# Designs tried in a protein design run: peptides against a protein of PDB entry 4Z5W. Part 71

Target 1, 305 residues: chain A of PDB entry 4Z5W
Amino acid sequence: IPDVFLELNKLWYFSAQSNLFNGEMPRSLSNSRSISLLSLRNNTLSGQIYLNCSAMTNLTSLDLASNSFSGSIPSNLPNCLRLKTINFAKIKFIAQIPESFKNFQSLTSLSFSNSSIQNISSALEILQHCQNLKTLVLTLNFQKEELPSVPSLQFKNLKVLIIASCQLRGTVPQWLSNSPSLQLLDLSWNQLSGTIPPWLGSLNSLFYLDLSNNTFIGEIPHSLTSLQSLVSKENAVEEPSPDFPFFKKKNTNAGGLQYNQPSSFPPMIDLSYNSLNGSIWPEFGDLRQLHVLNLKNNNLSGNIP

## One batch from the design tools (peptide; made by RFdiffusion4, then SolubleMPNN)

Design b2_p14_8_s1 (from b2_p14_8, 4 letters changed)
Fold by OpenDDE base, seed 4:
Structure b2_p14_8_s1 (fold): chain B 305 residues (1-305), chain A 14 residues (1-14)
Amino acid sequence: as target 1 above (305 residues)
Amino acid sequence: GTRPVKPTNLIFTS
């Protein structure tokens, strides 16, 4: 990428995703006063990620995902006072989340999907201080760590939490009950154990629940049949979605389907590939908005209602 | 049934 962004003093949106750009991010780009949205995802950019937050006063969205960046997670990003959305997926940091992110009040959406992030306890302890954090994607990190269950953890405004395929141990954490606005929860492909907690059914906005491929035992909580978002068409206030797309990979050999918004996911309860027992509640029939109910590969018995 | 060998239906951002 040429170092010409100083001359582009009116450039608000720069998207150069899915190209073959290599080398470092141009210094003029890292100092751009005009850029609000920067997307360089799916290139071969290298070096350390550096942004001059004192210069980049208009930066609201940053997508650097799927690049060959190295080094630490930029600890100065909280100084980018308007920065809301960060996608650092597939950047191999091999690092912990910087403590400076405790002060990241502008942050609304963060993805470190498959970024070799370590220490989930520290990550969640830090990120809970981000009061405006609505979307958190941590898929393919924290390998074989324990999902912290510390009751003091609070994500009051969290709407989307995805921590899939981390081989996490532990239980469904009680601190998630402090996230009443949660719409999408994916904890699939972990080693989570215990019972599915009944309080999950009290998350009135929860329309997408994936707990599949864990080691959950016991009965399906009856409270899941009363998930309000699945019973009635809530007037889903279109809240601002992250400026990065989501991908869902159905098959190992296929590209992921792109979902531009979390609301584009079909309403779903996936509890498949656990050790759940008991019956399928007839009251699942009350979930009129439910598109996908996946209970396969459990120890369920009785009649199918 | 056997658990799938590889994670499927994962949500990610890139």
Scores: peptide ipSAE 0.477, ipTM 0.907, DockQ to the pose 0.081
Fold by OpenDDE base, seed 2:
Structure b2_p14_8_s1 (fold): chain B 305 residues (1-305), chain A 14 residues (1-14)
Amino acid sequence: as target 1 above (305 residues)
Amino acid sequence: GTRPVKPTNLIFTS
């Protein structure tokens, strides 16, 4: 990428995703005062990620995912006072989330999907201070760590939490009950144990629940049959989606299906591949908005309602 | 019995 961004003093949106750009991010780009949205996703950019936050006063969205960047997570990003969305997926940091992210009040959406992030306890302890955090994607990080259940953890404004395929141990953390706006929860492909907590059914905005591929035991909480978002078409206010797409990989497709917003996911309860027992509640029939109910590969018994 | 191949349903960003 040429180092010409000083001349582009009116450039508000720069998208150069899915190209063959290599080398370092141009210094003039890292100092751009005009850029609001920056996407360099899916290139071969390398070196350290550095942004001059004192210069980049208009930066609201940053997508650097799927590049060959190295080194530390930029600890100065909280100084980008308007920065809302960050996609650092597939950047191999091999690091913890910086302590400075406690001060990241502008942050609304963060993805570190498959970025070799370590220490989930520290990560959540830090990120809980981000009062505007609505979307958190931590898929394919942490290796065999324990999902913290510390009651003091609070993500009050969290709407989307995805921590899939981390081999996490522990239970469904009760601190998630303090996230009343939670719409999408994916804790699939972990080693989570215990029972599925009944308080999940009190999350009135929860339309997508994936707890599949864990070691959950006991009965399916009856409270899941009363998930308000699945009973009635509440017009989910189209909240501004993250400026980065989501991908869902199904077994058959080498590529993930792209979802531009969380609301594009079909309403789903997936509890498959656990050790759940008991009956399928007939009251699942009350979930008029439910598109997918996946209970396969459990120890369920009785009649299919 | 062959453990059924667990479906890969991962949500991620990239």
Scores: peptide ipSAE 0.440, ipTM 0.821, DockQ to the pose 0.074
Fold by OpenDDE base, seed 3:
Formats: sequence, structure tokens, C-alpha cells
Structure b2_p14_8_s1 (fold): chain B 305 residues (1-305), chain A 14 residues (1-14)
Amino acid sequence: as target 1 above (305 residues)
Amino acid sequence: GTRPVKPTNLIFTS
């Protein structure tokens, strides 16, 4: 990428995703006063990620995902006072979340999907201080760690939590009950155990629940049949979605389906591939907005209602 | 049914 961004003093949106750009980020780009939205996703950019936050006063969205950046997670990003959305997916950091992220009050959406992030306990302890954090994607990190159940953890404004395929141990953490605005929860493909907690049915905005491919036991909580978002069409106020898209990979060889907004996911309860027992509750018929109910590969018995 | 060999239906951002 040429170092010409000083001349582009009115440039607000720069999208150069899915190209063949290599080398380092231009210094003029890292010092741009005009840029609000920056996407360099899916290139071969390298070197250290450095942004001059004192210069980049208009930066609101950063997508650097799927690049060959090296080094540490930039600890100065909280100094970008308007920065809301960050996509660092598929950047191999091999690092912990910086302690400075405790001060990241502008942060609304963060993805480290498949970024070799370590220490989930530290990550969640840090990120809970981000009071405006609504979307957190941590898929394919924290390998074989324990999902912390510390009751003091609090994500008051969390709407989307995705921590899939981490081989995480532990239980569904009670601190999630402190996230009453939670709309999408994906904890699939872990080693989570215990029972599915009944308080999940009290999350009135929860329309997408994936607990599949864990080691959950016991009955399906009857409270899941009363999930308000699945009973009636809530006028979900279209809150500003993350500027980065989501992808859902159905098959190992297929590209992921793109979902531009979390609301584009079909309403779903997936409890498949666990050790759940008991009956399928007839009251699942009350979930008129539910598109997908996946209960396969459990120990369920009785009649199918 | 057999568990898929690899994680499927994962949500990610890139």
C-alpha cells in the first residue's frame, strides 16, 4: 500500500479488503486524521500493528483480520477515543489481552477469533471493564483452559458472546446471568460440563443459543420453553451491529456463510451432542419464532411432541 | 449419530 494518505485529508472510509497487499501498513495511514473506517482484512500485511491514536482521532472501526501481522496486541488502542469496533481475527498474536484494555470505554465490538489468545481468565477480567462492550468473539483461542465462573465478572451490556471451539473446561458461568441483554450465546465445541442452568431461560433477548458439542448432563431446563424472544416477535431495536461480518461454517470444506448482523442468524436452540436426558418438553411448541431446534445425539427419551 | 470430526457451524469473523 503506497504511503500517500497524508494527501487524502478527507478520506473517511478506506476499504481494501480481500486484495493482495503485502508489506507494512503505511505510516501515513497510521497517522490519518480523517479516516473513520479502516478495513484491510484478508491481505498479507506484516510487521507490528501500530496506530498513532493521538493523530487518528476519527478512527471508529478497525478491521485488520486475516493478515500476517506479528508482535503484541497494540496496548495503546484504548487511546483511540472513538474506536468502537476491532476485528483482529486470524492474526497470530500468541498473547494475552493487554491490561490497558480495562480503559477501553469506546469499545463496543471485539473479535479475536482464531488469534492465538491466551489466558481467558485475564481476558474476561480485563474486558469486563469495557462498559460499552456488546459483541465479544473469542472462537478458537484459550485451548484447554477453564472458563472462569467467578461471580464477580460482569458484562452488563453484552449482546453477543461467542467462545466456541476452545476446548474449555468448566460449567456455564453464572456471571452470564448479569448480562440481561444477551441475544446470542455460542459456547459450542468445548468441554463444558454440569447441567444447563435454568436462569438461561430468563434471558429475554436470547434468540440464539448454541451449547452443542459439550458434555452437559441432566434435563433440558423447562425455562428454555419460555424464552421471550422466541415466544413473540420483540421489536428488536436494530442496535448498531459490528462493522465486521460474521461467518458460519456449515461444512469443513465450504466457505462460511456471511451474516452481516447478528440478527441475521436464524433463531436457534442447539443442544446437540451432549449427554442430556429426560423428555423433549411439549412447550417448545410455544417458541413460535424458533427456526432451528437441534437436540440430536443426546440421551433424551419419551415421545416427540 | 457420530460427532463430526471437525468443528462445524462455528461462528467467526474471518
Scores: peptide ipSAE 0.472, ipTM 0.903, DockQ to the pose 0.083
Fold by OpenDDE base, seed 1:
Formats: structure tokens, C-alpha cells, sequence
Structure b2_p14_8_s1 (fold): chain B 305 residues (1-305), chain A 14 residues (1-14)
């Protein structure tokens, strides 16, 4: 990428995703005063990620996913006072979340999907201080760690939480009950154990629940049949979605399906591939907005309602 | 019996 961004003093959006750009990010781009949205996703950019936050006063969205960057996660990003959305997926950091992210009050959406992030306990302890954090994607990190159950953890404004395919141990943590605005929860492909907690059914905005491919036991909580978002068409206030797309890979497809916003996911309860027992509640029939109910590969018995 | 190959339903952002 040429180092010409000093001349582009009115540049508001720069999207150069899915190209063949290599080398480092241009210094003039890292110092751009005008840029609000920067996307360089799916290139071969390398070197250390550096942004001059004192210069980049208009930066609101950053997508650097699927690049060959090296080194640490930039600890100075909280100094970018308007920065709301960050996509760092598929950047091999081999690092912990910086402590400075405790001060990241502008942060609304964060993805480190498949970025070799370590220490989930520290990550969640840090990120709970981001009071405006609504979307958190941590898929394919924290391999074989324990999902912390510390009751003091609090994500008051969290809407989307995805911590899939981490081989995490532990239980569904009680601190998630303090996230009343949660719309999408994915904890699939872990080693989570215990029972599915009944308080999940009190999350009135929860329309997408994936707990599949774990080691959950006991009965399906009856409270899941009363998930308000699945009973009635709530006018889900279309809150601003993250500036980055989501992808869902199915085994049969070489590529992931793209979802431009979390609300584009079909309403779903997936509890498949666990050790759940008991009956299927007939009151699942009350979930008129539910598109997918997946209960396969459990120890369920009784009548199918 | 061969455990059925678990379908991969991963949500990611890149």
C-alpha cells in the first residue's frame, strides 16, 4: 500500500479488503486524521500493528483480520477515543489482552476469533471494564483453559457473546445472568460440564443459543420454553450491528456463510451433542419465532411432543 | 460404534 494518505486529508472510509497487499501498513495511514473506517481484511500485511491514536482522532472502526501481522496487540488502542469496533480475527498474536483495555470505554465490538489469544480469565477480567462492549467474539482461543465462573464478572451491555471451539472446561457461568440484553450466546465446541442453568430462560432478548458439543448433563431447563424473544415478535430495536461481518461454517461447505449482522442468524436453540436426559418439553411449541431446535445426540427420552 | 462426526458450526469474523 503506498504511503500517500497525508494527501488524502478528507478520506473518511478506506476499504481495501480481499486484495494481495503485502508489507507493513503505511505510516501516513497510521497517522490519518480524517479516516473513520479502516478495513484491510484478508491481505498479507505484516509487521507490528501500530496506530497513532493522537493523530487518528476520527477512527471509529478497524478491521485488520486475516493478515500476517506479528508482535503484540497494540496496547495504545484505548487512546483512540472514538474507536468502537475492532476485528483482529485470524491474526496470530500468541498473547493476552492488554491491561490497557480496561480503559477502552469507546469499545462496542471486539473480535479476536482464531487469534491465538491466551488467558481467558485475564481477558474477561479486563473486558468487563469496557462498559459499552456489546459484541465479543473469542472463537478458537484459550485452548483447554477454564471458563471463569467468578461472580464479580459483569458485562451489563453485552448482546453477542461467542466463545466457541476453545475446549474450555467449567460450567455455564452465573455472571452471564448479569447480561440482561444478551441476544446471542455461543459456547459450543467446548468441554463445559454441569447442568444448563435455568436463568438462561430469563434472558428476554436471547434468540440464539448454541451450547452444542459440550458435556452438559441433566434435563433441559423448562425456562427455555419461555424465552420471550422466541415467544413473541418483540420489536427488537435494531441496534447498530458491528462493522464487521460474521461467518458460520457448516461441515459440508468449504466456505462460511456470511451474516452481515447478528440479527440475520435464524432464531435457534442448539443443545446437540451433549449428555442431556429427560423429556422434550411440549412447551417448546410456544416458541413461535424459533427456526431451529437441535437436540440430537443426547440421552433424551419419553414422548416427542 | 463410531461416534458420528460432529458437525462444525463455528461463528467467526474472518
Amino acid sequence: as target 1 above (305 residues)
Amino acid sequence: GTRPVKPTNLIFTS
Scores: peptide ipSAE 0.443, ipTM 0.820, DockQ to the pose 0.074

Design b2_p14_8_s2 (from b2_p14_8, 4 letters changed)
Fold by OpenDDE base, seed 2:
Structure b2_p14_8_s2 (fold): chain B 305 residues (1-305), chain A 14 residues (1-14)
Amino acid sequence: as target 1 above (305 residues)
Amino acid sequence: GTRPVQPTNLIFTS
């Protein structure tokens, strides 16, 4: 990418995603005062990620995912006072989330999907201070760590939490009950144990629940049959989606299907591949908005309602 | 039941 962005003093949106750009991010781009949205996703850019936040006063969205960047997570990003969305997926940091992210009050959406992030306890302890955080994607990080259940953890405004395929141990954390706006929860492909907590059914905005491929035991909480978002067509106010797309890989050989917003996911309860027992509640029939109910590969018994 | 060999239905960004 040429180092010409000083001359582009009116450039508000720069998208150069899915090209073959290599080398470092141009210094003039890292100092752009005009850019609000920056996407360099899916290139071969390398070097350290550096943004001059004192210069980049208009930066609201940053997508650097799927590049060959190295080194540390930029600890100065909280100084980008308007920065809302960050996609750092597939950047191999091999790092913890910086302590400075406690001060990241502008942050609304963060993805570190498959970025070799370590220490989930520290990560959540830090990110709980981000009062505007609505979307958190941590898929394919952490290795055999324990999902913290510390009751003091609070994500009050969290709407989307995805921590899939981390081999996490522990239970469904009670602190998630303090996230009443939670719409999408994916904790699939972990080693989570215990029972599925009944308070999940009190999350009135929860339309997508994936707890599949864990070691959950006991009965399916009856409270899941009363999930308000699945009973009635409340017009989920199209909240501003993250400026980065989500991908869902259904099959091992297929590319991920792109979803531009969380609301594009079909309403779903997936509890498959656990050790759940008891009956299928007939009151699942009350979930008129539910598109997918996946209960396969459990120890369920009785009649299919 | 036996888990699939590879994670499927994962939501991620890239």
Scores: peptide ipSAE 0.468, ipTM 0.900, DockQ to the pose 0.080
Fold by OpenDDE base, seed 3:
Structure b2_p14_8_s2 (fold): chain B 305 residues (1-305), chain A 14 residues (1-14)
Amino acid sequence: as target 1 above (305 residues)
Amino acid sequence: GTRPVQPTNLIFTS
């Protein structure tokens, strides 16, 4: 990428995703005063990520995912006072979340999917201080760690939590009950155990629940048959979606289906590939908005209602 | 139960 962005003093949106760019980010881009939206996703860019936050006063969205960047997570990003969305998926950091992210009050959406992030306890302890955080994607990190159940953890404004395929141990953490606006929860492909907690049915905005491919036992909580978002069409206030897409992958080798916003996901309860027992509740018939109910590969018995 | 040969329904960003 040429170092010409100083001349482009009115450039607001720069999208150069899915090209063949290599080398480092040009210094003029890292110092751009005009850029609000920057996407360089899916290139071969390298070097250290550095942004001059004192210069980049208009930066609101940063997508650097799927590049060959190296080094540490930029600890100065909280100084970008308007920065809301960050996509660092598939950047191999081999790092913990910086402590400075406790001060990241502008942050609304964060993805570190498949970024070799370590220490989930520290990550969640830090990120809970981001009071405006609505979307958190941490899939394919924290390998074989324990999902913290510390009751003091609080994500008040969290709407989307995706922590899939981490081989995480532990239980469904009660601190998630402090996230009443939660719409999408994916904890699939872990080693989570215990029972599915009844308080999940109190999350009135929860329309997408994936707990598949874990080691959950006991009955399906009857409270899931009363999930308000699945009973009635709530006027989902179109909140600003993350500027990065979501992907639903059927297998490791296939391309994922792209979803540009969380609301594009079909309403779903997936509890498949666990050790759940008991009956399928007839009251699942009350979930008039439900598109997918996946209960396969459990120990369920009785009649199908 | 056994996990399917094909991991399904993983959600991630690009």
Scores: peptide ipSAE 0.033, ipTM 0.721, DockQ to the pose 0.080
Fold by OpenDDE base, seed 4:
Structure b2_p14_8_s2 (fold): chain B 305 residues (1-305), chain A 14 residues (1-14)
Amino acid sequence: as target 1 above (305 residues)
Amino acid sequence: GTRPVQPTNLIFTS
């Protein structure tokens, strides 16, 4: 990428995703005063990620995912006072989340999906201080760690939480009950155990629940049949989501379907591939908005209602 | 693009 961004003093959106760019980010780009949205996803960019936050005063969205960046997670990003969205997926940091992220008040969406992030306890302890954090994607990190159940953890404004395929141990954490605006919860492909907690059914905005491929036992909580978002059509005000695409994959090797917004996901309860027992509640028939009910590969019995 | 879309922000389906 040429070092010409100083001359481009009106450049607001720079998208150069899915090209063959290599080398480091140009210094002029890291100092751009005009750029609001920067997407360099899916290139071969390398070096340390550095942004001059004092210069990049308009930066609102940063997508550097799927590049060959190395080194530490930039600890100065909280100084980018308008930076809302960060996609650092598939950048191999081999690091913990910087403590400076406690002060990241502008942060609304963060992804470290498949970024070799370590220490989930520290990560969640830090990120709970991000009061505006709505979307958190931590898939394919924290391998074989324990999902913390510390009751003091609070994500008050969290709408989307995805921590899939981490081989996480533990139970569904009680601190999630402190996230009443939660719309999407994906804890699939872990080693979570215990029972599915009844309080999940009190999350009135929860329309997508994936707890599949875990070691959950016991009955399906009857409270899941009363999930309000699945009983009645919520007028989801489509908030303009920044360029923060999600990808739904059936298999690790399959091409993923791109979803630009979580609202584009079909309303779903997936409890498949667990050790759940008991019957299917007939009151699942009340979930008129439900598109996908996946209960396969459990120990369920009785009649199908 | 010239490169295959590399899925990020992964949601797995069963």
Scores: peptide ipSAE 0.283, ipTM 0.844, DockQ to the pose 0.772
Fold by OpenDDE base, seed 5:
Structure b2_p14_8_s2 (fold): chain B 305 residues (1-305), chain A 14 residues (1-14)
Amino acid sequence: as target 1 above (305 residues)
Amino acid sequence: GTRPVQPTNLIFTS
């Protein structure tokens, strides 16, 4: 990438994703006063991530995903006072979340999907201080750690939480009951155990629940048949989506389907591949907005209603 | 049915 961004003093949007760019980010780009949205996703950029936050006063969105950056997560990012969205997926940091992220009040959407992030306890303890955090994607990290169940953890504005395929141990954490605006929860492909807690049915905005491929036991909570977002259409608040797309890979051989907004996911309850027992509640028939109910590979019995 | 060998239906951002 050429070092010419000093001359581009009116440049608001720079998207150079899915190219073959190599080397480091140009110094003039890291000092751009005009850029609001920067996407360099899916290149071969290297070196350390450095942004001059005192210069980059208009930066609102940063997508550096799928690059060959090295070093630590930039600890100065909280100084970018307008920075809301960060996608650092597939950057192999082999690091913990910086302590400085406690001060990251502008942060609304964060993804570290498949970024070799370590210490989930520290990560959640830090990120709970981000009062505006709505979307958190942490899939393919924290291998074989324990999902913390500390009741003091509070994510009051959290809407999307994805911590899938981490081989996490533990139970569904009670601190999620402090997130009344939660719309999407994915804890699939872990080693979570215990029962599915009934308080999940009190999350009135929850339209997408994936607890598949765990070791859950007991009955399906009857409270899931009363999830308000799946009973009626009225509360689909079109909220500002992250500036990065989501991808869902259905099959091992298929490409990931792109979802531009979390609301584009079909309303779903997936409890497949657990050890759940008991009957299918007839009251699942009340969930008129439900598109996908996946209960396969459990120990369920009785009649199908 | 057999559990898939690899994680499927994962949501990611890149």
Scores: peptide ipSAE 0.483, ipTM 0.903, DockQ to the pose 0.082

Design b2_p14_8_s3 (from b2_p14_8, 6 letters changed)
Fold by OpenDDE base, seed 5:
Structure b2_p14_8_s3 (fold): chain B 305 residues (1-305), chain A 14 residues (1-14)
Amino acid sequence: as target 1 above (305 residues)
Amino acid sequence: GSRPVQPTNLIYTS
């Protein structure tokens, strides 16, 4: 990428994703006063990530995902006072979340999907201080760690939480009951155990629940048949989506399907591949907005209603 | 049915 961004003093949007760019980010780009949205996703960029936050006063969105960056997560990012969205997926940091992220009040959407992030306890303890955090994607990190159940953890504005395929141990954490605006929860492909807690049915905005491929036992909580978002259409608040797309890989051999917004996911309850027992509640028939109910590969019995 | 060998239906960014 040429070092010419000093001359581009009116450049608001720079997207150079899915090219063959190599080397480091140009110094003039890291000092751009005009850029609001920067996407360099899916290139071969290298070196350390450095942004001069004192210069980059208009930066609102940063997508550096799927690059060959090295070093630590930039600890100065909280100084970018307008920075809302960060996609650092597939950057192999082999690091913990910086302590400075406690001060990241502008942060609304964060993804470290498949970025070799370590220490989930520290990560959640830090990120709970981000009062505006709505979307958190941590898929394919924290391998074989324990999902913290500390009741003091508070994500008051959290809407999307994805911590899939981490081989996490523990239970469904009670601190999620402090997130009343939660719309999408994916804890699939872990080693979570215990029962599915009834308080999940009190999350009135929850339209997508994936607890599949865990070791949950007991009955399906009857409270899941009263999830308000799945009973009626009235509360589909069109909220500002992250500036990065989501992907869902249905089959091992298929490419990931792109979802531009969390609301584009079909309303779903997936409890498949657990050790759940008891009957299917007839009251699942009340969930008129439900598109997918997946209960396969459990120990369920009785009649199908 | 057998459990898939690899994780499927995962949501991620890239």
Scores: peptide ipSAE 0.496, ipTM 0.906, DockQ to the pose 0.082
Fold by OpenDDE base, seed 2:
Structure b2_p14_8_s3 (fold): chain B 305 residues (1-305), chain A 14 residues (1-14)
Amino acid sequence: as target 1 above (305 residues)
Amino acid sequence: GSRPVQPTNLIYTS
């Protein structure tokens, strides 16, 4: 990418995603005062990620995902006072989330999907201070760590939480009950144990629940049959989605399907591949908005309602 | 039934 962005003093949106750009991010781009949205996703950019936050006063969205960047997570990003969305997926940091992210009050959406992030306890302890955080994607990080259940953890405004395929141990954390706006929860492909907590059914905005491929035991909480978002078509106010798309890979050999917003996911309860027992509640029939109910590969018994 | 060998239905960003 040429180092010409000083001359582009009116450039508000720069998208150069899915090209073959290599080398470092141009210094003039890292100092752009005009850019609000920056996407360099899916290139071969390398070096350290550096943004001059004192210069980049208009930066609201940053997508650097799927590049060959190295080194540390930029600890100065909280100084980008308007920065809302960050996609750092597939950047191999091999690092913890910086302590400075406690001060990241502008942050609304963060993805570190498959970025070799370590220490989930520290990550959540830090990110709970981000009062505007609505979307958190941590898929394919951490390795056999324990999902913290510390009751003091609070994500009051969290709407989307995805911590899938981390081989996490522990239970469904009670602190998630303090996230009343939670719409999408994916904790699939972990080693989570215990029972599925009944308080999940009190999350009135929860339309997508994936707890599949864990070690959950006991009965399916009856409270899941009363999930308000699945009973009635409340017009989920299309809240501004993250400026980065989500992908869902159904099959190992298929590319991920792109979802531009969380609301594009079909309403789903997936509890498959656990050790759940008891009956399928007939009151699942009350979930008129439910598109997918996946209960396969459990120890369920009785009649299919 | 046996767990699938590889994660499926995984939500991620890239």
Scores: peptide ipSAE 0.490, ipTM 0.904, DockQ to the pose 0.080
Fold by OpenDDE base, seed 3:
Structure b2_p14_8_s3 (fold): chain B 305 residues (1-305), chain A 14 residues (1-14)
Amino acid sequence: as target 1 above (305 residues)
Amino acid sequence: GSRPVQPTNLIYTS
């Protein structure tokens, strides 16, 4: 990418995603005062990620995902006072979340999907201080760690939590009950155990629940049949979605389907591939907005209602 | 049924 952005003093949106750009990010781009939205996703950019936050006063969205950047997670990003959305997916950091992210009050959406992030306990302890954090994607990190159950953890404004395929141990953490605005929870493909907690049914905005491919035992909580978002069409105020798309991979050989907004996911309860027992509650019939109910590969018995 | 060989239906960003 040429170092010409100093001349582009009115440039608000720069999208150069899915090209063949290599080398380092231009210094003039890292110092741009005008840029609000920056996407360099899916290139071959390299070197250290550096942004001059004192210069980049208009930066609101940063997508550097699927590049060959190296080094540490930029600890100065909280100094970008308007920065809301960050996509750092598929950047191999091999690092912990910086302690400075405790001060990241502008942060609303963060993805480190498949970025070799370590220490989930530290990550969650840090990120809980981000009071405006609504979307957190941590898929394919924290390999074989324990999902912390510390009751003091609090994500008050969290709407989307995705921590899939981390081989995480532990239970469904009670601190999630402190996230009453939670709409999407994906903890699939872990090593989570215990029972599915009944308080999940009190999350009135929860329309997408994936607990599949874990080691959960006991009965399906009857409270899941009363999930308000699945009983009635709530006028979900379309809150501003993250500027980065989500992907859902159905099959091993297919590309992921793109979902531009979390609301584009079909309403779902997936509890498949666990060790759940008991009956399928007839009251699942009350979930008129539910598109997918997946209970396969459990120890359920009785009649199918 | 057998567990899928690889994670499927995972939500991620890229």
Scores: peptide ipSAE 0.501, ipTM 0.909, DockQ to the pose 0.081
Fold by OpenDDE base, seed 4:
Structure b2_p14_8_s3 (fold): chain B 305 residues (1-305), chain A 14 residues (1-14)
Amino acid sequence: as target 1 above (305 residues)
Amino acid sequence: GSRPVQPTNLIYTS
């Protein structure tokens, strides 16, 4: 990428994703006063990620995902006072989330999916201070760590939480009950155990629940049959979608389906590949908005209602 | 049935 962004003093949106750009980010780009949206995902960019937050005063969205960046997570990003969306997926940091992110009040959407992030306890302890955080994607990190259940953890405004495929141990954490606006929860492909907690059915905005491929036991909580978002069409105020797409892979070798916003996901309860027992509640018939009910590969018995 | 050996239906950003 040429170092010409100083001359482009009116450039608001720079989108150069899915190209073959290599080398480092140009210094002029890291100092752009005009750029609001920067997307360089899916290139071969390298070096340390550095942004001059004092210069980049208009930066609102940063997508650097799927590049060959190295080094530390930029600890100065909270100084980018308008920065809302960060996609650092598939950047191999091998790092913990910087403590400076405690002060990241502008942050609304964060992805570190498959970024070799370590220490989930520290990550969640830090990120809970991001009061405007709505979307958090931490898939393919924290391998074999324990999902913290510390009751003091609070994500009050969290709408999307995706922590899939981490081989996480532990239980569904009680602190998630402090996220009443949660719309999408994916904790699939972990080693989570215990029972599915009944309070999940009290998350009135929860329309997408994936707890598949865990080690959950016991009965399906009857409270899941009363999930309000699945009983009735909530007037979901279209919240601004994150400036990064979500991907759902059916197969490791297949192209993922792209979803541009959480609302593009089908209303779903996936509890498949657990050790759940008991019957299928007939009251699942009340979930008139439900598109996908996946209960396969459990120990369920009785009649199908 | 057998559990899939590899993760499927994963949601992530890239």
Scores: peptide ipSAE 0.158, ipTM 0.715, DockQ to the pose 0.080

